# Ledger of designs, part 132: peptides against a protein of PDB entry 6DSZ

Target 1, 361 residues: chain A of PDB entry 6DSZ
Amino acid sequence: NYVVTAQKPTAVNGCVTGHFTSAEDLNLLIAKNTRLEIYVVTAEGLRPVKEVGMYGKIAVMELFRPKGESKDLLFILTAKYNACILEYKQSGESIDIITRAHGNVQDRIGRPSETGIIGIIDPECRMIGLRLYDGLFKVIPLDRDNKELKAFNIRLEELHVIDVKFLYGCQAPTICFVYQDPQGRHVKTYEVSLREKEFNKGPWKQENVEAEASMVIAVPEPFGGAIIIGQESITYHNGDKYLAIAPPIIKQSTIVCHNRVDPNGSRYLLGDMEGRLFMLLLEKEEQMDGTVTLKDLRVELLGETSIAECLTYLDNGVVFVGSRLGDSQLVKLNVDSNEQGSYVVAMETFTNLGPIVDMCV

## One batch from the design tools (peptide; made by RFdiffusion4, then SolubleMPNN)

Design b2_p16_5_s1 (from b2_p16_5, 9 letters changed)
Fold by OpenDDE base, seed 3:
Structure b2_p16_5_s1 (fold): chain B 361 residues (1-361), chain A 16 residues (1-16)
Amino acid sequence: as target 1 above (361 residues)
Amino acid sequence: MKLIFSEKVDLSEIFK
């Protein structure tokens, strides 16, 4: 009986940073196909805490903190549409990952979207939103006492959603999404009514954005609104203010991932298909009334890394570069550039052994 | 081993 020890997956398909093990611990969570790896970020590096085998390929992995929780909970959706909310519990040396809630959110009827599964969480933790199928937006209400994740669908008139996020600072849960129609790509917002199970008109829309607009970033207060990233342009809109830049440097390769550096949304890391790492900066303007508005957007090239599937800023200029196609990395951002003009130094490299070919022997 | 976080980096200085 050759126990072929199945090689553990090494390709990273998701990563998140937050406070999952405790309120004080900074964690890095890494999704590698069906495997979840949990680390504590320490001054000495990444300390492994737990590895968890999931019941399917992880498609969505998001940390969130409901009101009254001392630490973050983890939402996971698998490619087979199994959803769960996980909690970390430690009792002495015993470490348990507790399922707070679970459910299957698959629909019997629907065309799976070509852009894949999108899962988002309302910043106020009122609901989870899922774009699984064309023309449908699935809502999972977040109720603390509910062990069963119940979902309902709202019909989207926009059949081809490219990306979607919940906005910050909204009285009602509000989504912002890029969609494509025969006239091009557009941005629209909807308020989500949990009571009526319908969309209401959102605060703003932007018709005829860049043809290759591919990502939405929800911007926290005080700025609010969203950033729309295309191939040639980066735009900001919050209903009152519109600003667009077209830095030539981003035209060379498609931006494929992003991560917020500052809690207030002043800086974002951007990664492209060539492994270039950028910083997107939101420049502030303080108005005479004390309101903070966006003055300008700037993009700076930091350096090169492995091709990022996902990025997450840890702390102290350290970034985890999760790679599917190459080796994942811990990189350090430096204040001063090296002789080549790079601000990026690789600290640690995690070898990617490629796809696990399930040799069914 | 050099501590990964031994040197504080203020990313705001990268762009001064």
Scores: peptide ipSAE 0.038, ipTM 0.739, DockQ to the pose 0.792
Fold by OpenDDE base, seed 1:
Structure b2_p16_5_s1 (fold): chain B 361 residues (1-361), chain A 16 residues (1-16)
Amino acid sequence: as target 1 above (361 residues)
Amino acid sequence: MKLIFSEKVDLSEIFK
């Protein structure tokens, strides 16, 4: 019996950085279709720790740290709507990935959204939000003792949600989303009531944003609010302050992914469909009362990489570029540009052999 | 503007 070792998937469809193996370890987690790869980031390189087969294609992969946990937990949702919360446990040399909670979140009724599955976690770990179907927002309350992921739906009046995030610094869990209606694209916020299982009016809205607004970035404190990325513009809004820029350089190709560099949200990596890597900078102004406000937004071209499906900043200017269409890369960001004006140097390249067409024979 | 990076992890010497 020749066990044809089916070639392992090489295309990356998700990546996250956090402290999954321990409080002290910096981890890189990579999703490759049904496979999860776990690395420790060290001064000596990426150390592989574990590979995990999942029961379906990974559609959402997010790290989160509930109150009282010493390390991050991993939320995974598959394309078949199987949800789980995973914990890394090491006992001497024995390594186990423990399922803390699981459930199927598929609905019997609903139109699957054209923009695919969106999964988000409240920064205060009160809930997970899922946009699976048009006109529905699924909520999974996060309870420490619950092994069974129970979910409920809240009806969204906005049928065409483009992107959604939870905001930081909100008394109640608050979502911010871009949606489309016949009048164009808009940004709206809702508070999520777990008790009443309904939306309440959020703190702010912005009607008639850029027609191609496609991404929401929730900005942590001290800035708060959100960044809305379009084809031609980048906009910040926090309910009090509004600031928009339209740098010509971003108009050349659509920004498709982002990753926060700094915990305070002062810098973000942006990747476009041509493999250009940008830094978005939030310039701060300190007020006399000690409050920090946004002064300006800037975009800087760093260089070129493989076309990113996902980006994650590791440390010391090292970035993992997860690519679905090309080779994934580890790249180094330099303080000074090279002779070509690039701040990006490729460190390692991971060959993508393309989609394994599961020929169901 | 000079970019400031953390010094916690340097992989650059290994992947050269």
Scores: peptide ipSAE 0.025, ipTM 0.722, DockQ to the pose 0.102
Fold by OpenDDE base, seed 2:
Formats: sequence, structure tokens, C-alpha cells
Structure b2_p16_5_s1 (fold): chain B 361 residues (1-361), chain A 16 residues (1-16)
Amino acid sequence: as target 1 above (361 residues)
Amino acid sequence: MKLIFSEKVDLSEIFK
């Protein structure tokens, strides 16, 4: 009886960066199926701190910092709808991952969405939003004293949501989403009322976006609003300003992931299905009244990496490229291009051994 | 074109 020790999963399906272990530590958290790997980002590279086994495949992994917390908390949702909020605690050499709250958010009735599970957190940490099923938006209110994650559903009239985010700078939690109907793809916003457990009309909408609009990026203040990424176009809208670009270079392969570089939302990394890495730049215009508006959008090709499932900007031009199909990488962005015109240099490669084929013998 | 990177979040010499 050869006990084939099941090799640990190597394919990355999610990554996030923040301050999870302490207020000062920069962490990289990597989801590999049921495994969560926690690293500290150091001058020498990634230092492993802890590995955590989850009770299911990680479907959502987001860091957030409620008001009055010194460090980030981690929200995880599994593919089996187990939700938890995790806290890192260290006492001397003892490291514990504490469950602050947990719950199962599965509904007995509902069609699981074809685009999979979407989980988002309000930037002001008022709630978590979940798109699990067609025609439903699940809300988990965030309360410090609540050890049990309670959720409620709000009905969405839009049955085919492609992507959804919470917007920044809203008095009430406000979602922005791309949806598809028989007339095409559209963008809509809703304000979420925790008190009434309903949607109110959001600040804006955009009908008839690009047919292949697939991603929403919520843009922080001072710009606010959202970026909509399609196959051929990138659009910005904040209710007052609309801007669209169609750079030919993005048409060659579909953008599949993004990550914010600057806290103010001035730059984003974009990864496509061919492993091309781009920088999306938001050009500022300062108005006479001191308001900042978007002047223009620009996309620059940085170079090539492994095909990213997720991207995370760390610091000092270092990017983690989490790959499901290929090897994950640490890459360095350089100010100047090499002889081939690339700004990307691979620093470290993490071998992906592929899926564990459970051969039931 | 010369790239401009974000400000260092960590004052440490990460990956220098």
C-alpha cells in the first residue's frame, strides 16, 4: 500500500497583500485550493510565516481593516459557502490564526451563477457583499461584536451579473456592477440599505457598454467611480465624467486580472490570457477649485510573465504573479526597459506541478 | 518611456 502522500497544491487561485500579521508587516497571502500561505515580504524575499488548511477551496480572499483595528482582518469564503473572518495573533513564538467570526452563507434555493462566486467588501467596512446566485445579492453586515456571520439577501432584478464592486466615497454602501441582458452588457449602481434591507437607486448607470465588458474596478478618491474593462476597450465613469479608450494592444488577448498599484488609484496592473503585463494609468487634471478629475487613461505594455490568475503589487516595483496554469513568479518592474523593450524581470519562479489527479485506484 | 513607480509603502529596503 503505497500511501502516495498527496502533494500539496501548487496552483494559485488567489492572492492578496496587506498588513495581516502586524500593522507594520507587509504580507503576501496566497490561496492554493484549500491551503492559505502567509508570507512576510522582506528585503531578502518572501519569508513563510504560516500555512493554514481551510475546510474547502478558497473562492474569496480579501483583507480589510475595520475602524479601530490595528491590522487587517482576512475574509475567506469557500466554494462550499463557508465564510470566516480570520485574525492573526502571535504570542512569542506561538502563531495562531483566530476565527473572529464564521458562518455558512449557502442558500437552499438559488441557481449558482455561471461566473462563479464574487465576494466584495465595502471600503468603509460596513458590509460584505456576495454574488453567489443569480438574482440575489447577499449582504453580511460587519459588526465587531458579532461572532456569527449573519446574512440577508436582496433581490437583484439583473439576473446575469458579470462583475460587481463596492464604490468608494459613498455615504451609503454602493455597488457598481456589469450585467448582461438581451440588449447587451450594461453598468448599474445600487445603494445598499442595511436598515431597510433593500436596494435604493444608485448615483449613475451606463447602458450599452462593450459587449465583452468583464471587470469592474472601483477607483478610490479623489477620482472615485469605476473602470470597466472589456476586450477592446477600457472605460471610466464616476457619474459626472465618462472616458473611454480602445488601445489596439489589449485587443490581442483578454485582460483577466488587475491589481491597484497606487493607494489613490492612479495606476493598475493588468494581466491578460497570454501572460502580458500592462500598466493602466489614470492621468490627473487639477481643477482651479482644487478638485482632481480624470484627464485621460493610458495603457502601457510592461512585458511578459506567467499567465496570471491574480496579481499583487508588493513594494519597490516587485509584483507577485499568481498563476494557476503556469509557474507563479516574483517579478521586478524596472524604470528602464531592457534591450527587448521589457520592463519586467523574473526574480523567482515557483513551480506549478499541476492538478493532483486523484487516481482512485 | 521611463516608468514612475509608487511610493514605497515599506520604508525597508524591500528587494534592494
Scores: peptide ipSAE 0.017, ipTM 0.536, DockQ to the pose 0.062; fails the geometry check
Fold by OpenDDE base, seed 5:
Structure b2_p16_5_s1 (fold): chain B 361 residues (1-361), chain A 16 residues (1-16)
Amino acid sequence: as target 1 above (361 residues)
Amino acid sequence: MKLIFSEKVDLSEIFK
């Protein structure tokens, strides 16, 4: 009897930071194929709390805090379209992960999108949005009493969506997305009417963005709007202000992931396909009326890490680099550069044993 | 083992 010790998956395909175990605890949640690992971030390091087996590969993992919740809830969508909302509950030494809601969001009709599953949550927790199929946007309303995740589809005229986010500071839930048509890539916004189950015209659009525009970052207030990342350019738009930069340093490798450092959206980590780590800075200008506007965008090279599938800023300059292709890392950002001009120091490395071929025997 | 948060870092200084 060869007990094939089923190697646990080590390749990271998602990570998120928030307050899942309590309002006070800072958590790191890591998705490794079908496994969810939950850590508490402490001064001493990452403390493992629980591992959770999922019924499929985790495709979406997002923390969100509905109105009246003291801590974050976790939304998970699997590659087989099983959705759940999870809550952490501790009673003394007993730790339970409670399913608050669940459902299957698979459609009988639709072409699965080539860019895979995208799941997003409205910053005000009014809804979850899912791009699963071309020409459809699925909405899951977030109501307190929903034990069953009910979803509906809105038809999207733009068939080839590259990336989509909910914007901040919108009276109605508003999506911003990059799409491709025969004329190139464009950015558009739509308001989502939950009542009418339709799209309304959004606040702005930007036609003919960079041909390789691949990511949307929703920027919180006071800036608002979105950042669009391409191969050669980074652009900001909020309906009133447009700003673009084309720093030569980003042209060398495609940016593939991002994470917000500051709650106010003044800084973002960017990771590229070569494992370079950048800081994107939003330089503010304070107007005489007390309004804050974007003055400029700046990109700084921090150093090199494992090739990030996902990035998450923890605290105190510590970043988790989730890697699918290499070892995941905890890295420290320093104020002073080393002799090579790097601000990045590896603190801990998590060995990636490669893709577990689940030989279901 | 160096504590992860033993040293406070002000990242604002990187960009001055």
Scores: peptide ipSAE 0.034, ipTM 0.733, DockQ to the pose 0.782

Design b2_p16_5_s2 (from b2_p16_5, 8 letters changed)
Fold by OpenDDE base, seed 4:
Structure b2_p16_5_s2 (fold): chain B 361 residues (1-361), chain A 16 residues (1-16)
Amino acid sequence: as target 1 above (361 residues)
Amino acid sequence: MKLIFAEKVDLSKIFS
């Protein structure tokens, strides 16, 4: 009886940073297929805290902090549409990952979207939004007392949503999304009414964005608005300010992931399909009245890493590069470039053993 | 060229 100990997955398909174990701890959470790994970020590196087996492949993993919570909660959605909200509890030496809420959000009717599952959380923790099927936006209201995740669908007229995020600083939960129609790709916003279970007109739209616009980044205050990343261009829009750049360097390879570096949204890491790491910089202009507006966008090539599936800035210039295709890495961002012009130094490499082919013998 | 962004990379300085 060869107990083939199923090799643990090593390919990273998601990562997030936040305060999950405590309000004070900085955590790195890594999704590896059905496995969730929880680390504490320390001066010495990543300290493993807990591994959790999930019921299904993790498709969405997001940290959020509802009002009144001392630390972040974790939302997970699996590829089989099982949703849960997890809480870390420690009682002395006993560590428990508690399911605060769970539910299945699968619909009986719907075309699964070609761009896959998208899960987003309102920055004010009013709701979770899910784009699972074409023409539907699923809403999970966030209520502290609900152990069972209940969801409802709102019809989206836009059938081909490419990416969607909740915007910051909106009175009502507001989504911003890139969608495709026969005329091209466009950006639109909707307010989400929990009460009426419908969309209301959002604050702005931008028709005819770049044909290959693929990602939306919600920008926190003071800037607000969103960044739209394409193949050739990066654009910013907040309803009042529009700015676009087309740095030639990003045209060489498709940007596939991003992560916010600064809480105020001044800097973002961008990773492309060739493993190039960029910094996107939002340059601010301070008005005499103290308002902050976007002055300019810049993209700087930092260096090369493993091909990132996900990126997360930790602290002190350290970035976790989660890779599905290659080895995941901890990398250090330096102020000065090396002799090769790179600002990136690999600190640690996590071997990716590749896809576990379950050879059913 | 010194990266302008590098001056503010520290959040809590966990890594030394």
Scores: peptide ipSAE 0.026, ipTM 0.577, DockQ to the pose 0.084; fails the geometry check
Fold by OpenDDE base, seed 2:
Structure b2_p16_5_s2 (fold): chain B 361 residues (1-361), chain A 16 residues (1-16)
Amino acid sequence: as target 1 above (361 residues)
Amino acid sequence: MKLIFAEKVDLSKIFS
């Protein structure tokens, strides 16, 4: 009986950056199937801190900082609907990952959505939202003392949600989502009432967006609103202002992931199915009253990387490219292009050995 | 056009 030591998974299915180990540390967290890898980003590179085995494939991984916390907490949802909130604790040389809260959020009734699990956190940390099943939006209220994650469902009239995010700068938690109906794809907003456990009418909607609109990016203040990414177009809407661009360069391949570079939402990295890396830029205009409005959108091709499943900007122009299909990379963005016109230089490559086919023999 | 990288190069010379 050769105990084939099961190779550790190498394919990346999620990544996030934040301050998980301490308030001062910059961390990179990488999800590789059931494995969570925690790194500290240093001047010398990625320093491994800890690996954590999860009781299931990681489907959602998000950092968030509730009011009164000194560092970020980690929300994880597995493909088997096990939810947890994790905290990093270090006492001398002893490192522990503490489960602050946990729960199973599976429903007995519901059709699992074909587009998979979506998990989002309100920017003000009022709730977690989950799209697990068609026609349902699950809400987990965030309370400091809750060791057991309790959830409730709100019925969605829109059965085919493609992507959903919480908006910034809303008095009540507000979702923005792309959905499909027989007439096409549309964008809608809802306010989420925790008290009444229902949706209220959101601030805006946009009917008949691009037929291949696939992603929502919530834009922080001062811009607010959302960016909708399609196959041929990128649109911005905040209820008052609408702007659309259709740069020819994005038509060649579908954009599949994004990551915010600047805290104010002025720049985003975009990755497509061919491994092209783009920068989306929001150009600001300052009004006479001191308000900041969106003047224009611009897309620039930075270069090529491995095909990104996920992207995260670290610092100093360094980007982690998490790849499921190829090797993951650390890449450096340069101010000046090379002779080939690329602004991207590979710093480190992490070999992907492919999917561990559990041959149940 | 020079890419304007986020000015907050944290003085931590990350990868410098």
Scores: peptide ipSAE 0.019, ipTM 0.569, DockQ to the pose 0.063; fails the geometry check
Fold by OpenDDE base, seed 3:
Structure b2_p16_5_s2 (fold): chain B 361 residues (1-361), chain A 16 residues (1-16)
Amino acid sequence: as target 1 above (361 residues)
Amino acid sequence: MKLIFAEKVDLSKIFS
């Protein structure tokens, strides 16, 4: 009996931070192919709590807190379109990951999108949105009593969506997305009607953005709106204000991931394909009426890390760098640069053993 | 250029 000890996956394909184990605990959740690792962030470092095997490669992993929940729930979508909402429960020494809801969201007909699976959650937890197939936007209404995740499709006229997010501060759930057509790349918004199961006109659009615009960041209130990241430019739009910067430093390598540092959306981490770590800063302007508007955008190079597949700010300047191609890292951001001009110090490195070749024997 | 990390309430006293 050869017990082939299946080597655990080490390549990270997703990470999120939130309060999953309790309202008070800060957690780091790491997706490694079919494995979910749950950590508590402590003064001493990452404390492992639980590892969970999933019935498929994790494609989407998002924490969210519905109204009336004391802690975050976890939405997972696998590459085989199995969706679930998970809850952490602990009773004494017994730790259980409970499936609150589940469902398969695969369509019988549809072209899988070239940019892969996108899963997003409305900030007010009204729905989950999924871009799985070209020309379709799948909606999963979030209902507390629903153990079965039911989904419906809305037809999307824009066939080539690059990225999509739900906006903050919208009366109705509103998506903002970058799409490509024969004329270039554009940004558009739609309101999502749960009742009518259709799109309504969104609050704004921006035609002819940068040709390589690749990511949408939804910005919380008080700023609202979205940031669009391209190869050469970073733009902000909220319907009333448009601002664009083209810092030369970002042209050297494509930004591939981002993470919000501050709850108010004043700072974001950006990672590029060369392992450079940036801080994007939103400078505020307070108006005479007490409204806060965006004054300017600034990008600062922090230093170098492993090539990030995903980034998540923990606390106290500590960042988890999830890497697929290299070693994952815990890094510390410092106020002062070192002798090399870097603000980044590696605290811990997690060896990536490379792709697990599932030798199906 | 000093990076001013906004004093987050260090709820976990991470690496203090």
Scores: peptide ipSAE 0.021, ipTM 0.601, DockQ to the pose 0.062
Fold by OpenDDE base, seed 5:
Structure b2_p16_5_s2 (fold): chain B 361 residues (1-361), chain A 16 residues (1-16)
Amino acid sequence: as target 1 above (361 residues)
Amino acid sequence: MKLIFAEKVDLSKIFS
């Protein structure tokens, strides 16, 4: 009887930070294929709280806090289109992960998108948006009392969506997306009407962005708008202001992930395919009327890490680098560079044992 | 494991 100790998956395919276990606790949640690991971030390090097995590969993992909730809820979508909203409950020493809502969001008709599953949540928690199939945008309305996730599709005229986010500070839920057509890549916005189950014209569009524009970052207020990351350029647009930079340092390797450092959207971590870690800075200009506008964009090389699949800033300059191809890391950002000019120091390394070959025994 | 908060880092100084 060879007890093949099925090695737990070690490759990270997603990570998020928030307040899942309590309003006060800072949590790191890590997706490793079908497994969710929940940690509390403490002064002493990462404290494991619970591991949760999912009935499928985690494709989307997002924390969100609906109105009236004291802590974050977790949205998970699997690669087989099983969706759930999870809540952490602790009663004394008993820890339960409660399914608040669930549903299967698979469509019988549709071409699965080549760029994979995208799941996003409206910052005001009005809806979840899913790009699962070409030419369709799935909406899951968020209602407090719904145990069953109901979804509907809105037709997208743009068949080749590269990335999509909900914007901040919009009266109606508004998506911003990069799409490709025969003329190149473009950015467009749509308002999402829950009532009419249709798109309305969004506040702005930007035609003919960089040909390799691959990511949208929604920027919180006071800036608002979005950052578009390409191979050679980083652009900002909010409907009123446009700014583009083309720092030579980012040209060497494609930026593949990002994470917001500051709640106000002043700084973002960027990771590229070579494991370089950057800081993107939004420089502020305060106007005489007290309005804050974007003055400039700046990119700084911080150092080198494992190749990030996902990044999440924790606190106190500590970043979790989730890696699929290499070892995941906790790294510290320092104020002063080392002798090599790096601001990054590895604190802890989590060995990646490679892909779990599901030996179906 | 190094204490995550053993050394306070003021990230505002990195770019100043």
Scores: peptide ipSAE 0.022, ipTM 0.686, DockQ to the pose 0.778

